# Ledger of designs, part 41: peptides against a protein of PDB entry 6PSE

Target 1, 78 residues: chain A of PDB entry 6PSE
Amino acid sequence: PSEEEEYARLVMEAQPEWLRAEVKRLSHELAETTREKIQAAEYGLAVLEEKHQLKLQFEELEVDYEAIRSEMEQLKEA

## One batch from the design tools (peptide; made by RFdiffusion4, then SolubleMPNN)

Design b2_p14_1_s4 (from b2_p14_1, 7 letters changed)
Fold by OpenDDE base, seed 4:
Structure b2_p14_1_s4 (fold): chain B 78 residues (1-78), chain C 78 residues (1-78), chain A 14 residues (1-14)
Amino acid sequence: as target 1 above (78 residues)
Amino acid sequence: as target 1 above (78 residues)
Amino acid sequence: SAQEVLERFRKAKE
């Protein structure tokens, strides 16, 4: 039997006191996991925003670089 | 009474059938929330890696840009 | 895309 099947059997055969304790445990874990999920999302969003700003700066610099490179190429060919 | 207090009372007074159903519900929500947390973390890590790579590229380009800018400045002054 | 990632994070935050 799998752990899931064994757990299901345990829940089916459990006394009310165990079930109440399990509800409490699961509620606590759910609350913690939810907070962690939100935190992970917030951190990811912050990094995404930073990446986006950096990308814009990079693209701007790339344009400026190509402009200077092109001008330099022309000057050297003259 | 707060919702939390009311819920606590409900759990305390609930019959085994309700408690088993609540365990099942909470287990399901916990599993889903856990998957979502992991997904958020994975996406965050991916973005972080992309940002890091972009930062390295930006720094390299910045160095190259300053080199060309400096050379251009010198050529124009000559 | 950044937009796709943004939407995923938004959903995760809710």
Scores: peptide ipSAE 0.110, ipTM 0.813, DockQ to the pose 0.114
Fold by OpenDDE base, seed 2:
Structure b2_p14_1_s4 (fold): chain B 78 residues (1-78), chain C 78 residues (1-78), chain A 14 residues (1-14)
Amino acid sequence: as target 1 above (78 residues)
Amino acid sequence: as target 1 above (78 residues)
Amino acid sequence: SAQEVLERFRKAKE
């Protein structure tokens, strides 16, 4: 039998004391996992915002670069 | 009483049938939340990599920009 | 897209 099947059997045959302990355990794990999920999301969002700002800076530099390139090209053609 | 205290009381006074159902519910929520956590982490990693690549491109452009700027400055000083 | 990623992260925080 799979671990999942064994666990299911355990739950079906368990006494109230074990079940209460299991509820407590699962509640704790759920709370921790939820916090970790939120942290991951917040971190990802922060990186996304940083990436966005970097992209804006990059685009600004591209404009400045093309301006100088164009000016230099004009001078060379004169 | 807080919601946490009320829930704790419910667990203490619950019958086995309710407790088994609660274990099942919590197990399902934990599995789902775990999946979501992993997904968030994967998305965050992807964004981080994209940011890193963008940073490299930005640095390359900065080098090119300074090269042209320097050349232009030299021409103007001549 | 960045917008899609943002939406996914928003949902993850809920």
Scores: peptide ipSAE 0.106, ipTM 0.813, DockQ to the pose 0.112
Fold by OpenDDE base, seed 1:
Structure b2_p14_1_s4 (fold): chain B 78 residues (1-78), chain C 78 residues (1-78), chain A 14 residues (1-14)
Amino acid sequence: as target 1 above (78 residues)
Amino acid sequence: as target 1 above (78 residues)
Amino acid sequence: SAQEVLERFRKAKE
Protein backbone atom coordinates (compact mmCIF):
# COMPACT_ATOMS: atom_id res chain seq x y z
CA PRO B 1 0.00 0.00 0.00
CA SER B 2 1.05 3.59 -0.61
CA GLU B 3 2.06 5.85 2.27
CA GLU B 4 -1.22 7.70 1.76
CA GLU B 5 -3.23 4.51 2.11
CA GLU B 6 -1.31 3.51 5.22
CA TYR B 7 -1.91 6.91 6.80
CA ALA B 8 -5.61 6.69 5.97
CA ARG B 9 -5.77 3.33 7.70
CA LEU B 10 -4.07 4.75 10.80
CA VAL B 11 -6.64 7.54 11.00
CA MET B 12 -9.52 5.10 10.60
CA GLU B 13 -8.28 2.78 13.34
CA ALA B 14 -7.01 5.45 15.75
CA GLN B 15 -8.38 6.13 19.22
CA PRO B 16 -9.83 9.56 20.05
CA GLU B 17 -6.71 10.52 22.02
CA TRP B 18 -4.48 9.92 19.00
CA LEU B 19 -6.88 11.80 16.73
CA ARG B 20 -6.87 14.84 19.03
CA ALA B 21 -3.08 14.81 19.07
CA GLU B 22 -3.02 14.58 15.27
CA VAL B 23 -5.38 17.56 14.96
CA LYS B 24 -3.03 19.54 17.19
CA ARG B 25 0.03 18.49 15.17
CA LEU B 26 -1.58 19.33 11.82
CA SER B 27 -2.81 22.68 13.12
CA HIS B 28 0.71 23.58 14.19
CA GLU B 29 2.24 22.52 10.86
CA LEU B 30 -0.43 24.44 8.94
CA ALA B 31 0.30 27.59 10.93
CA GLU B 32 4.05 27.30 10.31
CA THR B 33 3.62 26.55 6.61
CA THR B 34 1.26 29.49 6.26
CA ARG B 35 3.83 31.83 7.81
CA GLU B 36 6.50 30.49 5.47
CA LYS B 37 4.21 30.99 2.46
CA ILE B 38 3.59 34.61 3.41
CA GLN B 39 7.29 35.20 3.97
CA ALA B 40 8.10 33.78 0.52
CA ALA B 41 5.49 36.03 -1.06
CA GLU B 42 6.87 39.10 0.72
CA TYR B 43 10.39 38.29 -0.44
CA GLY B 44 9.18 37.87 -4.01
CA LEU B 45 7.41 41.22 -3.92
CA ALA B 46 10.55 42.91 -2.63
CA VAL B 47 12.63 41.46 -5.47
CA LEU B 48 9.97 42.48 -7.98
CA GLU B 49 10.09 46.06 -6.73
CA GLU B 50 13.89 46.07 -6.98
CA LYS B 51 13.70 44.77 -10.54
CA HIS B 52 11.17 47.44 -11.43
CA GLN B 53 13.41 50.23 -10.12
CA LEU B 54 16.37 48.79 -11.99
CA LYS B 55 14.33 48.67 -15.20
CA LEU B 56 13.46 52.34 -14.85
CA GLN B 57 17.13 53.21 -14.38
CA PHE B 58 18.05 51.09 -17.39
CA GLU B 59 15.48 52.80 -19.59
CA GLU B 60 16.72 56.24 -18.52
CA LEU B 61 20.31 55.29 -19.32
CA GLU B 62 19.22 53.86 -22.66
CA VAL B 63 17.65 57.18 -23.62
CA ASP B 64 20.80 59.08 -22.65
CA TYR B 65 22.99 56.59 -24.49
CA GLU B 66 20.98 56.86 -27.70
CA ALA B 67 21.18 60.64 -27.53
CA ILE B 68 24.97 60.63 -27.30
CA ARG B 69 25.29 57.85 -29.88
CA SER B 70 23.19 59.81 -32.34
CA GLU B 71 25.21 62.97 -31.77
CA MET B 72 28.46 61.10 -32.23
CA GLU B 73 27.21 59.48 -35.43
CA GLN B 74 26.27 62.87 -36.84
CA LEU B 75 29.72 64.25 -36.07
CA LYS B 76 31.39 61.34 -37.83
CA GLU B 77 29.25 61.79 -40.93
CA ALA B 78 30.12 65.51 -41.18
CA PRO C 1 -13.58 32.80 25.35
CA SER C 2 -11.25 33.32 22.39
CA GLU C 3 -11.81 31.52 19.10
CA GLU C 4 -8.77 29.42 19.91
CA GLU C 5 -10.23 28.36 23.26
CA GLU C 6 -13.57 27.56 21.65
CA TYR C 7 -11.88 25.45 18.99
CA ALA C 8 -9.86 23.64 21.63
CA ARG C 9 -13.05 22.83 23.51
CA LEU C 10 -14.68 21.56 20.33
CA VAL C 11 -11.77 19.21 19.70
CA MET C 12 -11.87 17.95 23.28
CA GLU C 13 -15.59 17.20 23.18
CA ALA C 14 -15.77 15.90 19.60
CA GLN C 15 -16.71 12.37 18.61
CA PRO C 16 -14.20 10.21 16.70
CA GLU C 17 -16.09 10.71 13.43
CA TRP C 18 -15.73 14.49 13.69
CA LEU C 19 -12.06 14.18 14.63
CA ARG C 20 -11.34 12.00 11.58
CA ALA C 21 -13.07 14.53 9.36
CA GLU C 22 -11.01 17.33 10.93
CA VAL C 23 -7.77 15.43 10.32
CA LYS C 24 -8.79 15.03 6.68
CA ARG C 25 -9.65 18.73 6.38
CA LEU C 26 -6.40 19.89 7.96
CA SER C 27 -4.36 17.49 5.83
CA HIS C 28 -5.95 18.90 2.70
CA GLU C 29 -5.34 22.51 3.76
CA LEU C 30 -1.75 21.72 4.66
CA ALA C 31 -1.14 20.14 1.26
CA GLU C 32 -2.64 23.13 -0.55
CA THR C 33 -0.72 25.66 1.55
CA THR C 34 2.49 23.73 0.97
CA ARG C 35 1.97 23.81 -2.80
CA GLU C 36 1.27 27.54 -2.64
CA LYS C 37 4.43 28.13 -0.61
CA ILE C 38 6.54 26.26 -3.14
CA GLN C 39 4.90 28.11 -6.01
CA ALA C 40 5.59 31.48 -4.36
CA ALA C 41 9.23 30.49 -3.88
CA GLU C 42 9.53 29.48 -7.53
CA TYR C 43 8.01 32.74 -8.72
CA GLY C 44 10.36 34.70 -6.46
CA LEU C 45 13.34 32.84 -7.86
CA ALA C 46 12.22 33.55 -11.42
CA VAL C 47 11.97 37.28 -10.70
CA LEU C 48 15.38 37.20 -9.02
CA GLU C 49 16.91 35.65 -12.13
CA GLU C 50 15.24 38.25 -14.34
CA LYS C 51 16.61 41.02 -12.12
CA HIS C 52 20.08 39.51 -12.33
CA GLN C 53 19.98 39.41 -16.13
CA LEU C 54 18.74 42.98 -16.25
CA LYS C 55 21.57 44.08 -13.95
CA LEU C 56 24.13 42.51 -16.27
CA GLN C 57 22.60 44.33 -19.24
CA PHE C 58 22.59 47.57 -17.29
CA GLU C 59 26.27 47.23 -16.38
CA GLU C 60 27.18 46.53 -20.00
CA LEU C 61 25.29 49.61 -21.13
CA GLU C 62 27.04 51.70 -18.46
CA VAL C 63 30.42 50.67 -19.84
CA ASP C 64 29.39 51.53 -23.40
CA TYR C 65 27.88 54.82 -22.28
CA GLU C 66 31.01 55.89 -20.41
CA ALA C 67 33.14 55.05 -23.44
CA ILE C 68 31.08 57.26 -25.75
CA ARG C 69 30.77 60.00 -23.12
CA SER C 70 34.53 60.07 -22.65
CA GLU C 71 35.16 60.19 -26.39
CA MET C 72 32.66 63.01 -26.82
CA GLU C 73 34.22 64.96 -23.95
CA GLN C 74 37.67 64.63 -25.52
CA LEU C 75 36.35 65.92 -28.85
CA LYS C 76 34.81 68.96 -27.18
CA GLU C 77 38.04 69.78 -25.34
CA ALA C 78 40.11 69.63 -28.56
CA SER A 1 4.65 40.35 -16.94
CA ALA A 2 5.52 42.19 -13.76
CA GLN A 3 1.84 42.87 -13.12
CA GLU A 4 0.98 39.20 -13.43
CA VAL A 5 3.70 38.24 -10.98
CA LEU A 6 2.61 40.98 -8.59
CA GLU A 7 -0.93 39.66 -8.56
CA ARG A 8 0.24 36.13 -7.79
CA PHE A 9 2.37 37.35 -4.90
CA ARG A 10 -0.45 39.49 -3.55
CA LYS A 11 -2.74 36.47 -3.50
CA ALA A 12 -0.09 34.43 -1.74
CA LYS A 13 0.03 36.94 1.13
CA GLU A 14 -3.71 36.65 1.76
Scores: peptide ipSAE 0.114, ipTM 0.812, DockQ to the pose 0.151
Fold by OpenDDE base, seed 5:
Structure b2_p14_1_s4 (fold): chain B 78 residues (1-78), chain C 78 residues (1-78), chain A 14 residues (1-14)
Amino acid sequence: as target 1 above (78 residues)
Amino acid sequence: as target 1 above (78 residues)
Amino acid sequence: SAQEVLERFRKAKE
């Protein structure tokens, strides 16, 4: 049987004291995993904002670059 | 009593059938939350990589911009 | 897109 099937059998055959301990364990893990999920999401959002700011700076530099390039081209062709 | 204390009391006084159902519920929520956590982490890493690539492009453009700026300055001062 | 990723992160935070 699969690990999942074995676990299911264990739960079905377990005594109340084991079941209470398992509820406590799972509750703790769920709380911890939930916090970690939120932290991961917050980190991702922060990086996304940083990327956006960098993109704005990049686009501004592109505009400045094209302006100078165009000016230089005009001077050389004059 | 707090919600946590009330829940703890419920678990202590619960029958095996309720406890098994609670284990099942918590197991399901934990699995789902774990998947979501991993997904959030993966997305964060993807954005981080995109930001890194953008930074490289930005730095390359800065070099090119400074080259043209310097050339133009030299021509104007000549 | 960045917008799609943002939406997924928002959902993850909820």
Scores: peptide ipSAE 0.094, ipTM 0.809, DockQ to the pose 0.148

Design b2_p14_2_s1 (from b2_p14_2, 7 letters changed)
Fold by OpenDDE base, seed 4:
Structure b2_p14_2_s1 (fold): chain B 78 residues (1-78), chain C 78 residues (1-78), chain A 14 residues (1-14)
Amino acid sequence: as target 1 above (78 residues)
Amino acid sequence: as target 1 above (78 residues)
Amino acid sequence: MDEEILKKFEEAKK
């Protein structure tokens, strides 16, 4: 049997004391995992904002660069 | 009493059938939250890698821009 | 693409 099937059997055959302990364990793990999920999302949002600001700066510089490059090419060909 | 204290009391007074259902519910939520946490972390890493590549491209463009700007200034002053 | 990623982070933050 799979680990999932064995666990399901354990839950079905368990006494109330074990079940209460399992509820406590799962509640704690859920709270911790939820906190970690939120933290990961907050970090991702911060990095995404930083990337967006950098992209805007890059696009501005690219426009300025192409303008100077084109002017330079025209001056050299004249 | 706090919601946490009320929930703790409910768990202590609950019958085995309710406790088994609660274990099942919490297990499902934990699995789902874990998947979401991992997905958020993966997206965060992808954005971080994209930001890093963009930063390198930006730094290269800055160097090229300053080189052309300096050359252009010299040509105009001559 | 960034908008899609943004939505995913906002959903995960809830």
Scores: peptide ipSAE 0.454, ipTM 0.859, DockQ to the pose 0.148
Fold by OpenDDE base, seed 1:
Structure b2_p14_2_s1 (fold): chain B 78 residues (1-78), chain C 78 residues (1-78), chain A 14 residues (1-14)
Amino acid sequence: as target 1 above (78 residues)
Amino acid sequence: as target 1 above (78 residues)
Amino acid sequence: MDEEILKKFEEAKK
């Protein structure tokens, strides 16, 4: 039997006291996991914003670079 | 009474059938939330890697840009 | 790509 099937059997055969304890345990784990999920999302958003700003700076520099490169090339060919 | 206190009372007074259903519900929500947490972490890592690569490219371009800029400035001053 | 990722993070933040 899979771990899931074994767990399901445990729940079905459990006494009320065990079930209450399990509800409490799962509620706690859910709260913690939810907090961690939100934190991961917040961190991801921050990194995404940083990447976006860097991309804009890179594109601006690329334009400036190509302008100077082209001017330099023209001077060398003259 | 707080919502938490009311929920705690509900759990204490609940029949085994309700408790089993609640365990099942919480288990499902925990599994989904866990998946979402992991997914958010994976996305965050991907964005972080992209940002890192972009940063390296940006730094290389800055070096090249300053080299050409300096050369151009020298030519103009001569 | 960034828009898709942004959406996913916003959803996960809820």
Scores: peptide ipSAE 0.452, ipTM 0.858, DockQ to the pose 0.148
Fold by OpenDDE base, seed 2:
Structure b2_p14_2_s1 (fold): chain B 78 residues (1-78), chain C 78 residues (1-78), chain A 14 residues (1-14)
Amino acid sequence: as target 1 above (78 residues)
Amino acid sequence: as target 1 above (78 residues)
Amino acid sequence: MDEEILKKFEEAKK
């Protein structure tokens, strides 16, 4: 028998007092897990924004780099 | 009365059949929320790694840019 | 790419 099957049997045979306690336990765990999920998402969004800003800076530097490279190449070919 | 207080009262007055159904519902929601939390964490880690790689590339380009800038400045001062 | 990930985070934030 799996743990899941054993748990299901426990729930079926449980008294109201145990069931009420289990509802309270699960509600608490759900609230905590929900909070953690939201926190993970918020952190992910922040990192994503940081990556986006870094990418913009990188692209700007690439443009500047190519400009100087082109200028130097023109001077060397003259 | 708050929704939380009303829910608590409902749980206290509920029959075993309702309580068993509520345990099943909460267990399902907890499993789903846990999956979503883990997924958000995995995505967050992936974005963080991508940002790190981008930062390394940016720093490499900065070094190359400064090298060319310095060479250009030396040529202009000669 | 980033848009898909953005969508995932926005959904998880709810």
Scores: peptide ipSAE 0.453, ipTM 0.858, DockQ to the pose 0.147
Fold by OpenDDE base, seed 3:
Order: sequence, then C-alpha cells, then structure tokens
Structure b2_p14_2_s1 (fold): chain B 78 residues (1-78), chain C 78 residues (1-78), chain A 14 residues (1-14)
Amino acid sequence: as target 1 above (78 residues)
Amino acid sequence: as target 1 above (78 residues)
Amino acid sequence: MDEEILKKFEEAKK
C-alpha cells in the first residue's frame, strides 16, 4: 500500500485522542508553512523592486552612452 | 473568547467524524500552501537571477561609458 | 513579465 493509503487507514481507525493531536500537528505545520510562503513572497517583491530600480538606471545610462558615442563619432569623422 | 480559543474548544468537543474531516481539510490546505510557498521561492530565485544578469550588463556599460567619456574629454581639451 | 511575477508574489503574500 502507498503511504497515502496507509495514512488514510490510520486516520479512519484512529481514536479521538490521536485525531485531536493530528489536527494540532497539521494546524501548526500549516501556520509555519503559511509564514514561510509569505516571507518568500515578500523577499521576491523586494528583489523585483531592486531589479526595477536597476533597470531604470541602466536605461538612463544607455541614453547617456549613446549621446556621447554619437558625439564622438561625429568628431572622429570630421 | 478569541477565535483560536473557540477553535480549540471545538476540537476538544468534536466527534470523531468531524475530526477526520478536519484532518482531511488541513492536509489539503497544507499541501496547497506548500505548493504556493515553493512556487514563490522559485519565482524569487528567477527574479534574483535576472537582476544579477542586469547588474552585469550595467557594470559593463559603465566601463564602456567611462572609456568614451574619458576619450571625449581628452579630445575636447586638446 | 514583471507585472506577472508581481501578481504572483502579491497572491502568495495573502
């Protein structure tokens, strides 16, 4: 039998005391996992914002670079 | 009473049938939340990698920009 | 692309 089937059987045959303990265990794990999910999302948002700021800086530099490059090309061709 | 206290009381007074249903519900929510956590982490990693690549490109452009700027300054001062 | 990822993070933050 699969672990899932064995677990299902355990739940079906378990006494109320075990079931209450399992509810408590699962509730705890759910709370922790939820916290971790939120933390991962918050971190992702922070990195995304950093990337966005970097992209803006990059685009500004590209504009400035092309301006100087163009001027330089004109001077060299004259 | 807090919602947590009310829930705790419900678990203590619940029949086995309710407890089994609650175990099933919590197991499902835990599985979904776990998937979402992993997905958020994977997205965060992807954004981090993109930011890193962008940073490398930015640094290369800065070097090139400074080189042209310096050459331009020399030409204008000569 | 960033908007899509942003949305995913906002959803996960809930």
Scores: peptide ipSAE 0.455, ipTM 0.859, DockQ to the pose 0.148

Design b2_p14_2_s2 (from b2_p14_2, 7 letters changed)
Fold by OpenDDE base, seed 5:
Structure b2_p14_2_s2 (fold): chain B 78 residues (1-78), chain C 78 residues (1-78), chain A 14 residues (1-14)
Amino acid sequence: as target 1 above (78 residues)
Amino acid sequence: as target 1 above (78 residues)
Amino acid sequence: SAEAVLKRFEEAKQ
């Protein structure tokens, strides 16, 4: 039998005291996991913003680089 | 009474059938929330890698830019 | 709020 089947059987055969304890356990785990999910999302958003700012800086540097490259090319061809 | 207190009282006074159903509900929600947490974490890691690669490209461009800048400065001063 | 964070996160993934 799978662990899932064994757990299901345990729940079916459990006394009310065990069931109440299991509700408490699962409620606690759900609350913690929910908090962790939110934290992961917040972290992801922060990294996205950092990447976006870096992209803007990169694009600005590309423009500056092409300006100098073009100027130098013109001087060489003159 | 708070919702938490009311819920706690409900659990204490509930019949086994309700308790089993609540275990099932909470187990399902926990599984889904856990999956969502993992997905959020994976996404964050992917963005972090993208940011890292962009940083490397940016640093490479900075080196190239300074090389051209320096060359032009030398020509102007000659 | 938690809901606002999750909403923004899902939007950013698009």
Scores: peptide ipSAE 0.277, ipTM 0.850, DockQ to the pose 0.933
Fold by OpenDDE base, seed 2:
Structure b2_p14_2_s2 (fold): chain B 78 residues (1-78), chain C 78 residues (1-78), chain A 14 residues (1-14)
Amino acid sequence: as target 1 above (78 residues)
Amino acid sequence: as target 1 above (78 residues)
Amino acid sequence: SAEAVLKRFEEAKQ
C-alpha cells in the first residue's frame, strides 16, 4: 500500500483524540506554509523590480554607447 | 471570542466524522498551498537568474563604453 | 493582505 493509502486508513481508524491532534498539526503546517508562500511571492516581486530597474539602466547605457560609437566613427572618417 | 478560539472549540466538540472531514480538507489545502509556494519560489529563482545575466551584460557594456569614450577623447585631443 | 500580495504576484507573471 502507498503511504497515502496507509495514511487514509489511519485517519479512518483513528480515535477522536488522534484526529484532534492531527487537525492541530495540519492547521499549524498550513499556516506556516501559507506564510512561506507569501514570502516567496514578495521575494519574487522584489527581484522582478530590481531586474526591471536594471533593464532600464541597460537600455539607457545602450543609447549612450551608440551615440559615442557614432561620433567616434565620424571622427575617424574625417 | 476570536475566530481562532471558536474554531478550537469546534474541534474539541466535534464528532469523529467531522474531524475526519476536516483532516481531509486541511490536507488538501496544505497540498495546494505547498504547490503554490514551490511555484512562487521557482519563479523567483528564474527572475533572479535573468537579473544576474542582465547584470553581466550591463557590466560588459560598461567596459566597452569606457573604452570607446577613452578613444574618442584621444581623437578629439589630437 | 495575503490576497493583495498574491494578486500582485500573479499580475507580474502575466
Scores: peptide ipSAE 0.270, ipTM 0.849, DockQ to the pose 0.934
Fold by OpenDDE base, seed 1:
Structure b2_p14_2_s2 (fold): chain B 78 residues (1-78), chain C 78 residues (1-78), chain A 14 residues (1-14)
Amino acid sequence: as target 1 above (78 residues)
Amino acid sequence: as target 1 above (78 residues)
Amino acid sequence: SAEAVLKRFEEAKQ
């Protein structure tokens, strides 16, 4: 039998006191996991913002670069 | 009484059949939340990699920009 | 709130 099947059997045969304790345990783990999920989401948002700011800087530099490149090209052709 | 207190009371007074159902419900929610946490973490890592690649491109452009800028500056001073 | 953060995260993914 798999661990899943063994766990299911345990739940079916358990006394109320064990079941109440298991509800408490699972509730605690769910709360912790939920917190961790939120933290992961917050981190993801922060990185997205950083990438966005970097993209803006990159685009600004591209504009400046093309301006100088164009000027240089004009000088070479004159 | 808070919802937390009311829930605690419900658990204490619940019959075994309800408790088993609650264990099943919580187990399911925990599994789903765990999956979502992992997905959020994976997404964060992907964005971080994208930001890294963008940074490399930015630094490459900076090098090229400074080369042209320096050449232009030399021409102006000649 | 937690819900707001999660919502923004999902929106940003799109």
Scores: peptide ipSAE 0.280, ipTM 0.850, DockQ to the pose 0.931
Fold by OpenDDE base, seed 3:
Structure b2_p14_2_s2 (fold): chain B 78 residues (1-78), chain C 78 residues (1-78), chain A 14 residues (1-14)
Amino acid sequence: as target 1 above (78 residues)
Amino acid sequence: as target 1 above (78 residues)
Amino acid sequence: SAEAVLKRFEEAKQ
């Protein structure tokens, strides 16, 4: 039998004391996993905001670059 | 009493059938939350990589911008 | 693997 099947059998045959302990264990793991999920999401959001700011700076530089390029082209052709 | 205290009491007084159902419920939620945690981590990683690529492009443009700026300054002064 | 993804994520942090 697989580990999953063995676990299922254990749950079916376990005494209330074991079941209560298992509920506690699972609740703890769920809380921990939830915290980790939130933390990962928060970090992702922070990086996304940083990327957005960088994109704005990049676009501003592109505008300035094209302006200087155009001016330089005019000077060379004159 | 808080919701946490009420839940704790329920677990202590519950019959084995309820406890088994709760183990199943918590196991399901844990699996789902784990999947969501992974998705959040993958998203954060993807955004981080995109930001890194954008940073490289920005730095390259800065170099090009300074080169053109310098050349234009030379033309104006000549 | 959840563990592998999390490890890569942590290693990629700048």
Scores: peptide ipSAE 0.250, ipTM 0.845, DockQ to the pose 0.777

Design b2_p14_2_s3 (from b2_p14_2, 7 letters changed)
Fold by OpenDDE base, seed 3:
Structure b2_p14_2_s3 (fold): chain B 78 residues (1-78), chain C 78 residues (1-78), chain A 14 residues (1-14)
Amino acid sequence: as target 1 above (78 residues)
Amino acid sequence: as target 1 above (78 residues)
Amino acid sequence: SDEEVLRRFREAQK
């Protein structure tokens, strides 16, 4: 049998004391995993914002660079 | 009493059938939350890599820009 | 896209 089937059988045959302990264990793990999920999302959002700001700066620099490059090219060709 | 205290009391007084159902519910939520956590982490890493690549491109452009700016300034002052 | 990633992060914050 699969581990899932074995676990299901364990739950079906378990005494109330074991079941209460399992509820407590799962509740704890769920709370921790939820906090970790939220933290990962918050970090991702921060990095995404940083990337966006960097993209804007990059595009601004590209405009300035092309302006000077064009002027320089005109001087060389004149 | 807090919601946590009320829930704890519910678990203590619950029948085995309710406890088994709660184990199933919590197991399901834990599995879903775990998948979401992993997905958020993976997305975060992807964004971080994109930001890093953009940073490298930005720094390269800064070098090129300063080179042309300096050359142009020299021409204007000569 | 960034919009899709943004949506996923917002969903994960719930």
Scores: peptide ipSAE 0.436, ipTM 0.859, DockQ to the pose 0.146
Fold by OpenDDE base, seed 2:
Structure b2_p14_2_s3 (fold): chain B 78 residues (1-78), chain C 78 residues (1-78), chain A 14 residues (1-14)
Amino acid sequence: as target 1 above (78 residues)
Amino acid sequence: as target 1 above (78 residues)
Amino acid sequence: SDEEVLRRFREAQK
């Protein structure tokens, strides 16, 4: 039998006191996991915003670079 | 009374059948939330890697830009 | 894309 099947059998045969304790345990783990999920998402969003700002700076630099490159090329061909 | 206190009272007074159902519900939600947490972490890591690659490209462009800028400045001062 | 990433983050919050 799998661990999942054994756990299911335990729950089925458990006394109320054990079940109440299990509800408490699972509720606590769910709350912790939920907080961790939210934290991971918030971190990802922060990095995404930073990446976006960096992209804007990169594109601005590309424009400036092409302007100077073009000017330099014109001077060489004149 | 808070919702948390009311829920605690419900668990305390609940019959075994309700408790078994609650264990099942919480187990399912925990599994789903865990999956979502992992997914959020993986997405955050992916964005971080993309930001890192963009930073490298930006720094490379800065080097190239400064090279051309310096050359142009030298030509103007000569 | 950034939009796709944002969508995935929102989906993970459901």
Scores: peptide ipSAE 0.159, ipTM 0.821, DockQ to the pose 0.108
Fold by OpenDDE base, seed 4:
Structure b2_p14_2_s3 (fold): chain B 78 residues (1-78), chain C 78 residues (1-78), chain A 14 residues (1-14)
Amino acid sequence: as target 1 above (78 residues)
Amino acid sequence: as target 1 above (78 residues)
Amino acid sequence: SDEEVLRRFREAQK
């Protein structure tokens, strides 16, 4: 049987004391995993915002660069 | 009592059938939350890599911009 | 898209 099937059988045959301990264990792991999920999302949002700000700076520099490039091109053709 | 204390009492007084159902519920939520955590981490990594590539492009443009700016400055002062 | 990624992060914060 798969690990899942074996675990299911264990749960079905378990005594109340084991079941209570398992509820406690799972509750703790769920709380930790939930915190980690939220933290990962917060980090992702922060990086996304940083990327957005960098993109804006990049676009501003592109505009400035094209302005100088155009002026330089005109000077060279004159 | 806090929600946590009330829940703890519920678990202590619960029948095996309720406990088995709770183990199943918690296991399911843990699996889903774990998947979501991993997905958030993967998205975060992707955004981080995109930001890194954008930073490299920005730095290259800065070099090009300073080169043309310097040339233009020299022409204007001549 | 960034919008979809943003949505996913916001949902993961729930």
Scores: peptide ipSAE 0.430, ipTM 0.858, DockQ to the pose 0.146
Fold by OpenDDE base, seed 5:
Structure b2_p14_2_s3 (fold): chain B 78 residues (1-78), chain C 78 residues (1-78), chain A 14 residues (1-14)
Amino acid sequence: as target 1 above (78 residues)
Amino acid sequence: as target 1 above (78 residues)
Amino acid sequence: SDEEVLRRFREAQK
């Protein structure tokens, strides 16, 4: 039998004391995993904001670069 | 009593049938939350990689910009 | 896109 089937059988045959302990264990793991999920999302959003700011700076530099490039081209052609 | 205390009392006084159902519920929620946590982490890592690539491009453009700026300055001073 | 990434993040928080 698979681990899942074995676990299902255990739950089915378990005494109340084991079941209460399992509820406690699962509740704790759920709370912890939920916290970790939120942290992962917050981190991703922070990085996204950083990337956005960097993109704006990059685009500003591109504008400045093209301005100088154009000026240089005009000077060389004159 | 707090909701946590009430829940604890419920678990303590619950019959096996309720406890088995609660184990099933919590197991399902844990599995879903775990999936969501992993997804959030993966998305964060993807954004981080994009930011890194953008940073490299930005730094390359800075080098090119400074080269042209310097050339322009030399031309104006000559 | 950033919009798509944001959407996925929101979905992960549901």
Scores: peptide ipSAE 0.148, ipTM 0.818, DockQ to the pose 0.107

